Peptides against a protein of PDB entry 5OOQ. Designs and how they scored, part 35

Target 1, 227 residues: chain A of PDB entry 5OOQ
Amino acid sequence: YREDVRQVVTHPANALSFLQPGRLVEISVNGKDNYGWGAVVDFAKRINKRNPSAVYTDHESYIVNVVVNTMYIDSPVNLLKPFNPTLPEGIRPAEEGEKSICAVIPITLDSIKSIGNLRLYMPKDIRASGQKETVGKSLREVNRRFPDGIPVLDPVKNMKIEDEDFLKLMKKIDVLNTKLSSNPLTNSMRLEELYGKYSRKHDLHEDMKQLKRKISESQAVIQLDDL

## One batch from the design tools (peptide; aimed at target 1 S17 R119 L153)

Design b2_p19_4_s3 (made by RFdiffusion4, then SolubleMPNN; from b2_p19_4 with Q3K F5E E13K S14T)
Fold by OpenDDE base, seed 1:
Structure b2_p19_4_s3 (fold): chain B 227 residues (1-227), chain A 19 residues (1-19)
Amino acid sequence: as target 1 above (227 residues)
Amino acid sequence: DIKYEEENEENIKTLDVEL
């Protein structure tokens, strides 16, 4: 269900009005290249000058330029072409232990994993020397301030998506989340209550904490699989 | 041509990050 939500949220009819300069977006290219949170510079309708008859899907019909601060330092960033979402080979995020740099990359709407509720103040000319690095510092500071994650726009409350089928989907997700939270939390609370009644021994309390953690982890996995 | 859609200001939180 998460992918279904993402498809609706990132559809041009819903997403474009929220892709203002400085809007934070979570970026995943080709389903594997996770750049993390970046900042929107601008967007444009995708035009193929060589093939004007090219038909793009809705999610590929726009190009969004974003500043990322996670580009691998040895990536061939000089080969990046403005408004070309087909990234050159070797353009990738830095892995663990690798150094990163700031870059402006063109992406499609399909490469947006989530849209943040936060918007940065953007420099007037992001292409000027040092400006992307300034945004990169801001991104680091935002991530520092939100260790539990950057707040995501609520599709209904914030984005005002009123499609009936989408609302039904969201209700189903809410019900599942409630059921998944209520059954094992109730089981965990019941276990805590049960073990609390039996907890004359310190060892039972630690076992209970471990079991509660395992239940919570199992629930999180189930939620991930069911959504 | 880069076209911007109308900004819905009520749905955004602007964060001023001091550097």
Scores: peptide ipSAE 0.032, ipTM 0.614, DockQ to the pose 0.063
OpenDDE base, seeds 2, 3, 4, 5: peptide ipSAE 0.034, 0.023, 0.025, 0.034; ipTM 0.610, 0.547, 0.622, 0.643; seeds 2, 3, 4, 5 fail the geometry check

Design b2_p19_4_s4 (made by RFdiffusion4, then SolubleMPNN; from b2_p19_4, 6 letters changed)
Fold by OpenDDE base, seed 4:
Structure b2_p19_4_s4 (fold): chain B 227 residues (1-227), chain A 19 residues (1-19)
Amino acid sequence: as target 1 above (227 residues)
Amino acid sequence: SIKYTEENEENVKTLDVEL
């Protein structure tokens, strides 16, 4: 069911309007390479210059350029081709204990795991020296502020997906989640992961409210110091 | 200071990270 939701959310008809510059997206390439949360630079329709008649699936028909801060330092980033989502061999996220760098990678919509309800202010020229690293610092700060995870866009409330079949799917998921929560014998670990994600969503909403309050309080304090 | 911009009309919370 999560994959079904992801397929609907990442469909061009739904996703493209939310892929503004600076939009946070969670990236998983080929279901193996998890780059974590990155920031959208831009997107374009996929064009094969060698085969103009190439037909792509809906989820492969667009290329999204994203800044990631989790690229393995020794990855051959110089071999990355703009608007080519077929990544060279050796392009991978840093593992635990490895150093990472910032990179712009081209991905397909199918490589988007989640679309965040946050947008970074992006430099005008991301290709200029040091600009990717600036975005990388911003991503680190966001991750630090949201230890329980970055809030995901609500498909219905935020993305306004009103498809009847999708709404039925969402209702089924809610019922299943309620049943899983009511059955104490269902393995504590998966419930902890799902509740950890949902509790992280609720705690993130509460943490965002608390952060908004703290920011309002700190802005009120700054306004008090400027008075 | 990270300025969270208000939900703009597009329900986008922009995090302006001033470095």
Scores: peptide ipSAE 0.028, ipTM 0.690, DockQ to the pose 0.047
OpenDDE base, seeds 1, 2, 3, 5: peptide ipSAE 0.095, 0.025, 0.024, 0.044; ipTM 0.700, 0.693, 0.644, 0.708; seeds 1, 5 fail the geometry check

Design b2_p19_5 (made by RFdiffusion4)
Pose (drawn by RFdiffusion4):
Structure b2_p19_5 (pose): chain A 225 residues (1-48, 51-227), chain P 19 residues (1-19)
Amino acid sequence: YREDVRQVVTHPANALSFLQPGRLVEISVNGKDNYGWGAVVDFAKRINNPSAVYTDHESYIVNVVVNTMYIDSPVNLLKPFNPTLPEGIRPAEEGEKSICAVIPITLDSIKSIGNLRLYMPKDIRASGQKETVGKSLREVNRRFPDGIPVLDPVKNMKIEDEDFLKLMKKIDVLNTKLSSNPLTNSMRLEELYGKYSRKHDLHEDMKQLKRKISESQAVIQLDDL
Amino acid sequence: EEEEEREELAEEVSTLIKP
């Protein structure tokens, strides 16, 4: 349900109104590379110079400044409006130095939208400007160690569509349902949940393998035939 | 007009942080 709400928030109709320069966003591109919190510089519509149609979330490209780029990552390969990050450009590992950079992303790569925004120079492309902004991101990350506050989708972003409101209520219902479980006020909750979640991942992982073995025991493309 | 109002609202809702 929360992932469902995220798509409603990041859809161009609602998200673009709040994508002003300097907006803070949490970037997780393709659900794999997590660059942490960054600052939006600008955005523009995606034009595929084949005029291909794009999904609503991929219809726009946002350039964001990040402070967690791997230091030896080859940033010279980036095209301004190509959000497909070349192989080798990755967030810095836990033990590796970081460098400030600007990357393009689609809206689908935004995990959350912040209520804070930075002062940014006119030319981020100018000498030392991307570096200066990266320093500001380091400070915001210090003042807010637990995380940057998110924008309230209803109160702040004024999202009032009825279908979305029912979705928000569906979350509150499940939360109070969760808060009424006997395990909520338990000390072993983290231990037992982790012990169970591991057993569950295996069950789902084993189920994936279990099906593959059976389909391959028989002839391969007999069904296609 | 609605877009301008939303941009103004976004500016008012947010906190600008200067160095």

Design b2_p19_5_s1 (made by RFdiffusion4, then SolubleMPNN; from b2_p19_5, 5 letters changed)
Fold by OpenDDE base, seed 3:
Structure b2_p19_5_s1 (fold): chain B 227 residues (1-227), chain A 19 residues (1-19)
Amino acid sequence: as target 1 above (227 residues)
Amino acid sequence: SEEEERRKLAEEIMTLIKP
């Protein structure tokens, strides 16, 4: 169910309006490389100049440039290509005990684990010397201030996602989270069962994708003109 | 001092953090 929520939240129709410069996002590349919380620099629609007819999935159709402060110090950051979300080999977060540096990495929407309810002030030129490090210091301070985690945007209250099926899913999750506090084992199994039944019955992923695809095409055009 | 720098940074962040 968490993945289904993530799929909806990170869909272009929902996510792009919240990817302003400085927006905090939690980053996981390829489901394995966790960079933690980074700050959005900008985003652009993914265009393949070599193959203009290339059709990307909704979650791969935009590139988001983000500042991270967890890049492994010996990563080949010089090989990073702007607007290329296919990261070179060796680009990875620092492991425990390793030194990290600040870097700007291009990611897809699919690499966003969560969108934070916080936005940092971003330097005008993030590529200028020392600017990434300034953002890195800010990220460290935010993490220090929120030891229990950076607040995540509420999909309903903040993002105004009003799809009926999504609202039902969110209500179920809320009920389960409330019950998990009282009986973790029973509630976890029940959530998976309810989610499985719901997902199978409503094909939530496809329904949400179809509904939002129509909305996304109109909204993406408007937002690109405003940036 | 390091504490003063942290305080300044904290104040800057708090001022610039937007919901």
Scores: peptide ipSAE 0.031, ipTM 0.643, DockQ to the pose 0.099
OpenDDE base, seeds 1, 2, 4, 5: peptide ipSAE 0.021, 0.018, 0.025, 0.023; ipTM 0.542, 0.432, 0.641, 0.604; seeds 4, 5 fail the geometry check

Design b2_p19_5_s2 (made by RFdiffusion4, then SolubleMPNN; from b2_p19_5, 8 letters changed)
Fold by OpenDDE base, seed 2:
Structure b2_p19_5_s2 (fold): chain B 227 residues (1-227), chain A 19 residues (1-19)
Amino acid sequence: as target 1 above (227 residues)
Amino acid sequence: SEQAARQQLAEEIMTLIKP
């Protein structure tokens, strides 16, 4: 159920507006490598130059560059490729007892576990020497200030996700959390159905946006050709 | 635009942490 909410929250239609520079996000790459809370540098639409016709899922269609302060010190960070969310082998968070460093890593929206209701002041040039370490220090300070955890954006109150199917999903989750006595399987199936409806609706909405963009781009090209 | 409204909302709820 948490995953269902995460899928909605991290959908481009909802998440991108909250991925300003310095926005705190909790990062789990491929559901395995937990980097903890990092800070957003920027994001861009994923473009495959080698395969321009490549179709990505909504959650994989954007690359988010994030500063993390939990990168294993001996990770081959020099092998990181800009705008490539497929991380080289050996890129991982430090384990307990290991030393960590600050790094900028490209991730997909699918690697965002949660979006925080906090934003760091970000240096103008994060790639300049020492700047990522400054952000890393700020991340440590935030963690110190919020011992009970960094506040997460409320999908409804903060993100203003007002989709009826999503609201129903949230209500059902609340009911399930309260009523553990109901057949979990039946309730799970109902939640999946609601999520499916929501996802389909959002997919259609995104398709419409993409179509509108294509129309606008085509009009712009026509205008350029007419000039 | 809807996007502008969402961006404005995001700014309104933002807590800026300075070093």
Scores: peptide ipSAE 0.263, ipTM 0.845, DockQ to the pose 0.634
OpenDDE base, seeds 1, 3, 4, 5: peptide ipSAE 0.033, 0.018, 0.018, 0.031; ipTM 0.665, 0.572, 0.611, 0.642

Design b2_p19_5_s3 (made by RFdiffusion4, then SolubleMPNN; from b2_p19_5 with E1S E7Q E8R S14M)
Fold by OpenDDE base, seed 3:
Structure b2_p19_5_s3 (fold): chain B 227 residues (1-227), chain A 19 residues (1-19)
Amino acid sequence: as target 1 above (227 residues)
Amino acid sequence: SEEEERQRLAEEVMTLIKP
């Protein structure tokens, strides 16, 4: 059921408004490569220039560029293509005992495990020398400050997902978790209804572009040392 | 719009951390 919630949370209709530059997201690529918490650089609507008629699923329809500090040092990062979420072979997180480096990787919304309720102050040019490493240091500091985990956005309280079916799903999940019971068929049906509703909405790309420009306005800024 | 409301809420609840 956590996966069911994740599907709704990471849907473009819900997630994009919370993918501001510096937003912390927990990253898992292809369900196996866990990079841990990274910081959002930006996102864009996925466009296939070679096949403009290509249709992507909702969760694959946007590319999110994220800074991670867990990239395996010998990964072929030079082969990374901007806005191409199909990562080259060998791109992977460092395992225990391996050295890691900072990298910017393009991911789909489907690669987001969770969205944190924290945002890092991002440098203007993340691709400039030393800038990724600065973000990497900040990520380490955040992880140090939150040993029990970075706080995740609440879908209802923080993301304002007020869809009736989703709320019912959340309530059901809570009940099921407490009773250690399951009803996957019912939950799946509710998800299909939600997907149908979201897919009928207009393209959010232009709206999100406008919102991104307004993000840099008045925000509460706290130093890492003050946490 | 719904997205504007979400953006306002996101800004309200988000903590911006400066290095």
Scores: peptide ipSAE 0.242, ipTM 0.792, DockQ to the pose 0.545
OpenDDE base, seeds 1, 2, 4, 5: peptide ipSAE 0.078, 0.055, 0.025, 0.292; ipTM 0.606, 0.630, 0.632, 0.868; seed 5 fails the geometry check

Design b2_p19_5_s4 (made by RFdiffusion4, then SolubleMPNN; from b2_p19_5, 7 letters changed)
Fold by OpenDDE base, seed 5:
Structure b2_p19_5_s4 (fold): chain B 227 residues (1-227), chain A 19 residues (1-19)
Amino acid sequence: as target 1 above (227 residues)
Amino acid sequence: KKEEERKKLAEEIMTLIRP
């Protein structure tokens, strides 16, 4: 059930509006590499320059750049490619007893475990010397202030996910958290239907963005013709 | 419009932490 909620929350139609610079997100890459809480730098639609016809899943269709303070110190961070979420071998979080460093890593939406209800003040140029470390200090301070955990965005109250099937799912989870009998099969079919709805919303949002760009481009052309 | 509304909501509900 938690995974079902995560899939809905991290869908582009829901998540992107909450991925402002400095937004805290909990990061798990490939379901195994837990970086803990990081801070969003920015995000962009995933574009494969080598294969423009590449089709990505909704959760893989965007790249989120995040600052983490848990990167293993001996990780080959110099091999990190901007906007490439396929991390080089050896890029991993520090284990217990290992030293960590701050790094900016590109992740997919599928690597977001949760979205926090906190936002850090982000430096204008995160690539400048010492800026990642400043964010790293802020992340440590947040963890200190919230020993019981960073508050997570409520999908309904905060994210205003109003889908009826999702609301029913959330109610079921609340009931199940009260009564530990989970039947996973019924939730998978509903999740597929939910994904279909969210995918359509995403497509509409992209269409709206494209239309807004075309309008802006047309206005820019009109301004150029009026000059 | 919904994205803008969600963005506005996100700005209203988030706590900004400065260093």
Scores: peptide ipSAE 0.226, ipTM 0.768, DockQ to the pose 0.590
OpenDDE base, seeds 1, 2, 3, 4: peptide ipSAE 0.039, 0.035, 0.076, 0.026; ipTM 0.702, 0.696, 0.740, 0.654

Design b2_p19_6 (made by RFdiffusion4)
Pose (drawn by RFdiffusion4):
Structure b2_p19_6 (pose): chain A 225 residues (1-48, 51-227), chain P 19 residues (1-19)
Amino acid sequence: YREDVRQVVTHPANALSFLQPGRLVEISVNGKDNYGWGAVVDFAKRINNPSAVYTDHESYIVNVVVNTMYIDSPVNLLKPFNPTLPEGIRPAEEGEKSICAVIPITLDSIKSIGNLRLYMPKDIRASGQKETVGKSLREVNRRFPDGIPVLDPVKNMKIEDEDFLKLMKKIDVLNTKLSSNPLTNSMRLEELYGKYSRKHDLHEDMKQLKRKISESQAVIQLDDL
Amino acid sequence: SPLIVYEENEENIVTLDLD
């Protein structure tokens, strides 16, 4: 349900109104590369030109400044409106130095939208400007070690559509349902949940393999035939 | 350069006028 709410929030109709310059966003591109918290510089519509149609979330491209780019990542390959990050451009590993950079992303690559925003120079492309902004991101990350506060979708973003409101209530219901479980006030919860979640991943992982073996035991494309 | 952070809530939130 939370992932369902994220898509409603990041959809261009609601998200673009709050994508002013300097807006803080948590960037997780394609659910794999997590660049941490960054600052939005600008956004523009995606024009595929071949005039190909795009999904609503991919219909727009946002340039963001990050402070967790791997230092030896080849940033010279980036095209201004191509959100497909070339192979080798990745967030810095836990033991590697980081460098401030600007990357393009689609809206689907935004994990959360912050209520804070930075002062940004007019030309981020100017000399040393992307570096200076990266310093500010490091300070915000210090003042807020647990995380940056998110925008309230209803109170701040004034999202009042009825279907979305039922979705928010569905979450509150499951939370109070979760808070009424006997394990909520337990010390072994982290231990037992992790022990169970590992057994569950295997079950789902084993089920994936279990099906592959059976389909391949028989002829391959007999069904296609 | 000094650090400048803008914090926003219900009283002062900024929105873009979109067409």

Design b2_p19_6_s1 (made by RFdiffusion4, then SolubleMPNN; from b2_p19_6, 6 letters changed)
Fold by OpenDDE base, seed 2:
Structure b2_p19_6_s1 (fold): chain B 227 residues (1-227), chain A 19 residues (1-19)
Amino acid sequence: as target 1 above (227 residues)
Amino acid sequence: PPLRVFEENEENVVTLELE
């Protein structure tokens, strides 16, 4: 059930509106590399320049750039390519006893374990010298202040996921937490129906993003003409 | 330095200045 909820929460139709700069997200890459909580820098739709016809799953169709403070110090961070979620060999979090550094890594939505209800104030230019370290200090401070864990966004109350089938899923989970039985198989069957609905919402989000870009470009042109 | 954190609750994003 937890994975089912994660799949819904991290779907582009639901997640993208909550991936503002500074949003805290818990990161697990390939189910192996746990970077802990990082801060969102930005996100973009995944485009393969070498293979423009490449089709990605919904959870792999966007790249999220995040600042982490748990990168192993000897990781080849210089080999990281912006907006390339295929991480070079050796890119990994520091293990216990190892030194860590701050890094910006590109991840897919599928690498998001949780979305926090907190956002950091982010520097305007995260790539400037010392800025990622500042974010790293902020992340450490947040973890210090929340020893029991960073609070996670409520999918219903905060994210406003109002799909009836999802609400039923959440109710079933609540019942299970109170030791009442729910059938996981019935919930998995409804996941396909949920994704169908989310696909339509995703299209609307992309349309809005394109519209905002066009407006910004038009305003920039007007300002240039007025100068 | 003051930690500026935005907390999102059901109503509004509350900026928590965590000193």
Scores: peptide ipSAE 0.222, ipTM 0.785, DockQ to the pose 0.281
OpenDDE base, seeds 1, 3, 4, 5: peptide ipSAE 0.209, 0.212, 0.225, 0.288; ipTM 0.808, 0.787, 0.828, 0.850; seeds 1, 4, 5 fail the geometry check

Design b2_p19_6_s2 (made by RFdiffusion4, then SolubleMPNN; from b2_p19_6, 8 letters changed)
Fold by OpenDDE base, seed 5:
Structure b2_p19_6_s2 (fold): chain B 227 residues (1-227), chain A 19 residues (1-19)
Amino acid sequence: as target 1 above (227 residues)
Amino acid sequence: MELKVFEENEENVKTLKLS
């Protein structure tokens, strides 16, 4: 159910109006690389100059530039290309015990786990020296102030999603959450089952993304060989 | 440290005093 909600929330028709500069978003790239909460810089429609006929899914049709403060320090950030969501090899979040740096990364809507109800005041020129670090400090401060997690936008109250099927889904989730709160054991098993289903779907989605990435990389290699 | 944040549906920047 969480994935179903995420798919609706992150759809361009719903998400784009809430991706203002400074909007906090939780980032998971390819279902494996969790960068945590970042701040939106801007977004643009994805244009493939090399293949103008490329058809993207709705969730892959836009590129969102986000500031993260969890980039692994030894990541080849200099190889990042603006508005290219295909991240170079080695671009990853810092693991436990590793040092991190601030970076601007291009992501697709599919890499947004959640959209926060907070928006940072952003510098006018994020690419100026020291500006991304300023945003990084702000992100750390937000995380400190919200130890229980950054509040997420309410899809109905805040985002005003009025789709009837979605509203029914949200009501079902609310009922389930209420039932889970009344029985911790049932909640844990159901959470584990939901998490398991989510994990399996996520694994499948990740496998599909990995496959798509491998295909894209293979095509890129073929294009490199055709040069 | 002062944190300037926008709250949803508020046009005004709320400055949260970071204690």
Scores: peptide ipSAE 0.247, ipTM 0.776, DockQ to the pose 0.246
OpenDDE base, seeds 1, 2, 3, 4: peptide ipSAE 0.130, 0.135, 0.209, 0.198; ipTM 0.761, 0.774, 0.764, 0.753; seeds 1, 3 fail the geometry check

Design b2_p19_6_s3 (made by RFdiffusion4, then SolubleMPNN; from b2_p19_6, 10 letters changed)
Fold by OpenDDE base, seed 5:
Parts: C-alpha cells; structure tokens; sequence
Structure b2_p19_6_s3 (fold): chain B 227 residues (1-227), chain A 19 residues (1-19)
C-alpha cells in the first residue's frame, strides 16, 4: 500500500509542483541505493538526444537533480552525466563506517521515496565551489533537528490530491494500519484507474508547460526587439 | 550554525536556511 501511495504521489501530475528548489526528498535509487534525504536543485523533462523517439514511463519521464550528502567518497562522481539518470557503476551511498561527500545526482521520479514538507534555502549557483557542501551541512542540521524523521508532505492536505479513488485508498490504508491486513490485488486495479487519470493530467501539465515556455519565449523576443 | 526559518509560503511550507 505504501508503494501504491508512492506511485500516485511521485506521478508527474502531482509531484512536479512540489519539486521547487530546496524541496527535501527522500531518495532510493533502483530500490536498493538509499541516499536518504536530499534537496532538489531543479528538474527537467527527460530528453534522449541519442534516441528522440524514446518513450519513458511517467515516473521516468522527468529528471530531478538533487543534492545528497551521503555519496560514497570513492564513487566516480566525475562520470556523472548531467540529465542522465542512468548512474555509472560505482555510484552509491556510503555504507556504515564509510566517508561520504556531497554530490548532485540526476534521478527519476521513481527514485523518490518521499517528498518532505520542508525546503532548504538553495544557493543560486549550486555548481560553484563549496555550495554543495553548504547544502550538505544544511541537510545534516535538518536531520539533527528532526530525529524522528523529516515531516512528509501530506498527499491530501498538502498536495491536494482530490481523486476519489485515491482518497478511498488512503482511508483503506488508515483502516488497514489499524487492522494490519493487506490485499494488494484490489489496490492494483485501482491504481490502474488512477494512473489513467493522472496520465491525462500529466498531458495537461505538459501542455501548460509548453504554453508557458511559448509565452516566455514570446516575451523574450519582445524584449529583444525592444533592445 | 543553526537552521532558521527563512521564509514561510502561503501553504505554510517553511524554507530553512543555515545561519
């Protein structure tokens, strides 16, 4: 059930509006590499320059750049490619007893375990020397301040997900958390319906983004003509 | 260094800054 909620929460139609610079997100890459909480730098639609016809799932269709402070120190971070969520071999979080460093990693929405209800103040230029480390220090302080865990964004109250099926799912989860019984098959069918709805919303979101870009481009052209 | 509330938006989302 947690995975079902995660799928809805991390869908582009819901997640993107909450991935502002500095937004805290909990990161798990490939379901095995847990980087803990990181801070969003930015995000972009995934574009494959080598294969422009590549079709990605909704959860893989965007790349989110995040600062993490848990990168293994000997990871080949120099091999990281901007906007490439396929991480090089050896890129991993530090294990217990290992030293870690700050790094910016590109991840997909599918690698987001949770979205936090907090943002960090982000430097204007995260690529500048020392800026990642500053964010890393902030992340450490956040973790210290919230020993019981960073507050997670509420899908209903904060994200304003109003889908009736999702609300029913959430209520069911609340009941099940009380009763400790799970039936994954019923939830899978509901998820398919939800995904269909969110896919349509995603399309609208992309259309809006394209329109905003066109407006911005038009304004830029006007400004250039006025110069 | 201490984390302080830098800003709170209309949705009560806090932005924290290390000072």
Amino acid sequence: as target 1 above (227 residues)
Amino acid sequence: MELKIFEEDENNIKTLKLE
Scores: peptide ipSAE 0.486, ipTM 0.917, DockQ to the pose 0.084
OpenDDE base, seeds 1, 2, 3, 4: peptide ipSAE 0.407, 0.461, 0.476, 0.480; ipTM 0.897, 0.912, 0.914, 0.917

Design b2_p19_6_s4 (made by RFdiffusion4, then SolubleMPNN; from b2_p19_6, 9 letters changed)
Fold by OpenDDE base, seed 4:
Structure b2_p19_6_s4 (fold): chain B 227 residues (1-227), chain A 19 residues (1-19)
Amino acid sequence: as target 1 above (227 residues)
Amino acid sequence: PELKIFEENEKNIKTLKLE
């Protein structure tokens, strides 16, 4: 059920409006490389210059640049290519006992485990010397202040996902959290149907999400100016 | 140094002092 929810939450129709600069996201690359919580720099639609006709899945159709502070120190970060989510061999998070560094990595939506309800105030130029480290310090501070975990966006209350089938899925999960005995098979079928609906409505939702993002960003900027 | 964060649920910006 958690994966089903993740698929809906990280779909472009839902996620993009919440990927503002500074948005905290939990990152897991290829289901094995857990970088923990990082901060969004920006995102862009995935373009293959070598093959402009390349078709990507919805969850692989956008590239999100994120700052992480858990990159293994001896990772070949110099081989990272901007907006290329195919990471070079050796790019991995630090294990226990290993030293880590800050890095900007390009990921797909499929590599987002969760979207936090927090955003950092980001430097204007993250590529400038020392700026990644500043964000890294901020990430450490956030983790220190939230020892029980960074709060996750509520898919319904915050993300305004109002699809009836999704709401039914959420209710079922709530019931399962209270009763361990609910049948997982019925929920998987509903999720596939939900995913199909989002895929068909992607174009309309993209426009709506872009608008929502702009509104949200404008509100954030206004609040920053008032502080 | 201060850390500014925006919490979506509160629709406000919080300023946290870094320790």
Scores: peptide ipSAE 0.248, ipTM 0.832, DockQ to the pose 0.261
OpenDDE base, seeds 1, 2, 3, 5: peptide ipSAE 0.201, 0.150, 0.225, 0.065; ipTM 0.736, 0.769, 0.784, 0.769

Design b2_p19_7 (made by RFdiffusion4)
Pose (drawn by RFdiffusion4):
Structure b2_p19_7 (pose): chain A 225 residues (1-48, 51-227), chain P 19 residues (1-19)
Amino acid sequence: YREDVRQVVTHPANALSFLQPGRLVEISVNGKDNYGWGAVVDFAKRINNPSAVYTDHESYIVNVVVNTMYIDSPVNLLKPFNPTLPEGIRPAEEGEKSICAVIPITLDSIKSIGNLRLYMPKDIRASGQKETVGKSLREVNRRFPDGIPVLDPVKNMKIEDEDFLKLMKKIDVLNTKLSSNPLTNSMRLEELYGKYSRKHDLHEDMKQLKRKISESQAVIQLDDL
Amino acid sequence: LLPFKEDTEEELEKYLEEA
């Protein structure tokens, strides 16, 4: 349900109104590369030209400044409006130095939208400007070690559509349902949940393999035939 | 370091009016 709410928030109709310059966003591109918290510089519509149609979330491209780019990542390959990050450009590993950079992303690559925003120079492309902004991101990350506060979708972003409101209530219902479980006030909860979640991943992982073996035991494309 | 701030309710309403 929370992932369902994220799509409603990041959809261009609601998200673009709050994508002013300097807006803080948590960037997780394609659900794999997590660049941490960054600052939005600008955004523009995606024009594929071959005039190809794009999905609503991919219809727009946002340039954001990050402070967790791997230091030896080849940033010279980036095209201004190509959100497909070339192979080798990745967030710095836990033991590797980081460098401030600007990357393009689609809206689907935004994990959360912050209520804070930075002061940004006019030309981020100017000499040393992307570096200076990266320093500010490091300070915000210190004052807010647990995380950056998110924008309230209803109170702040004024999202009042009825279908979305029922979705928010569905979450509150499951939370109070979760808060009424006997394990909520337990010390072994982290231990038992992790022990169970590992057994569950295997079950789902084993089920994936279990089906592959059976389909391949028989002839391959007999069904296609 | 460059400064930053939190947006006010008035600023957020203006963004919606401009959009």

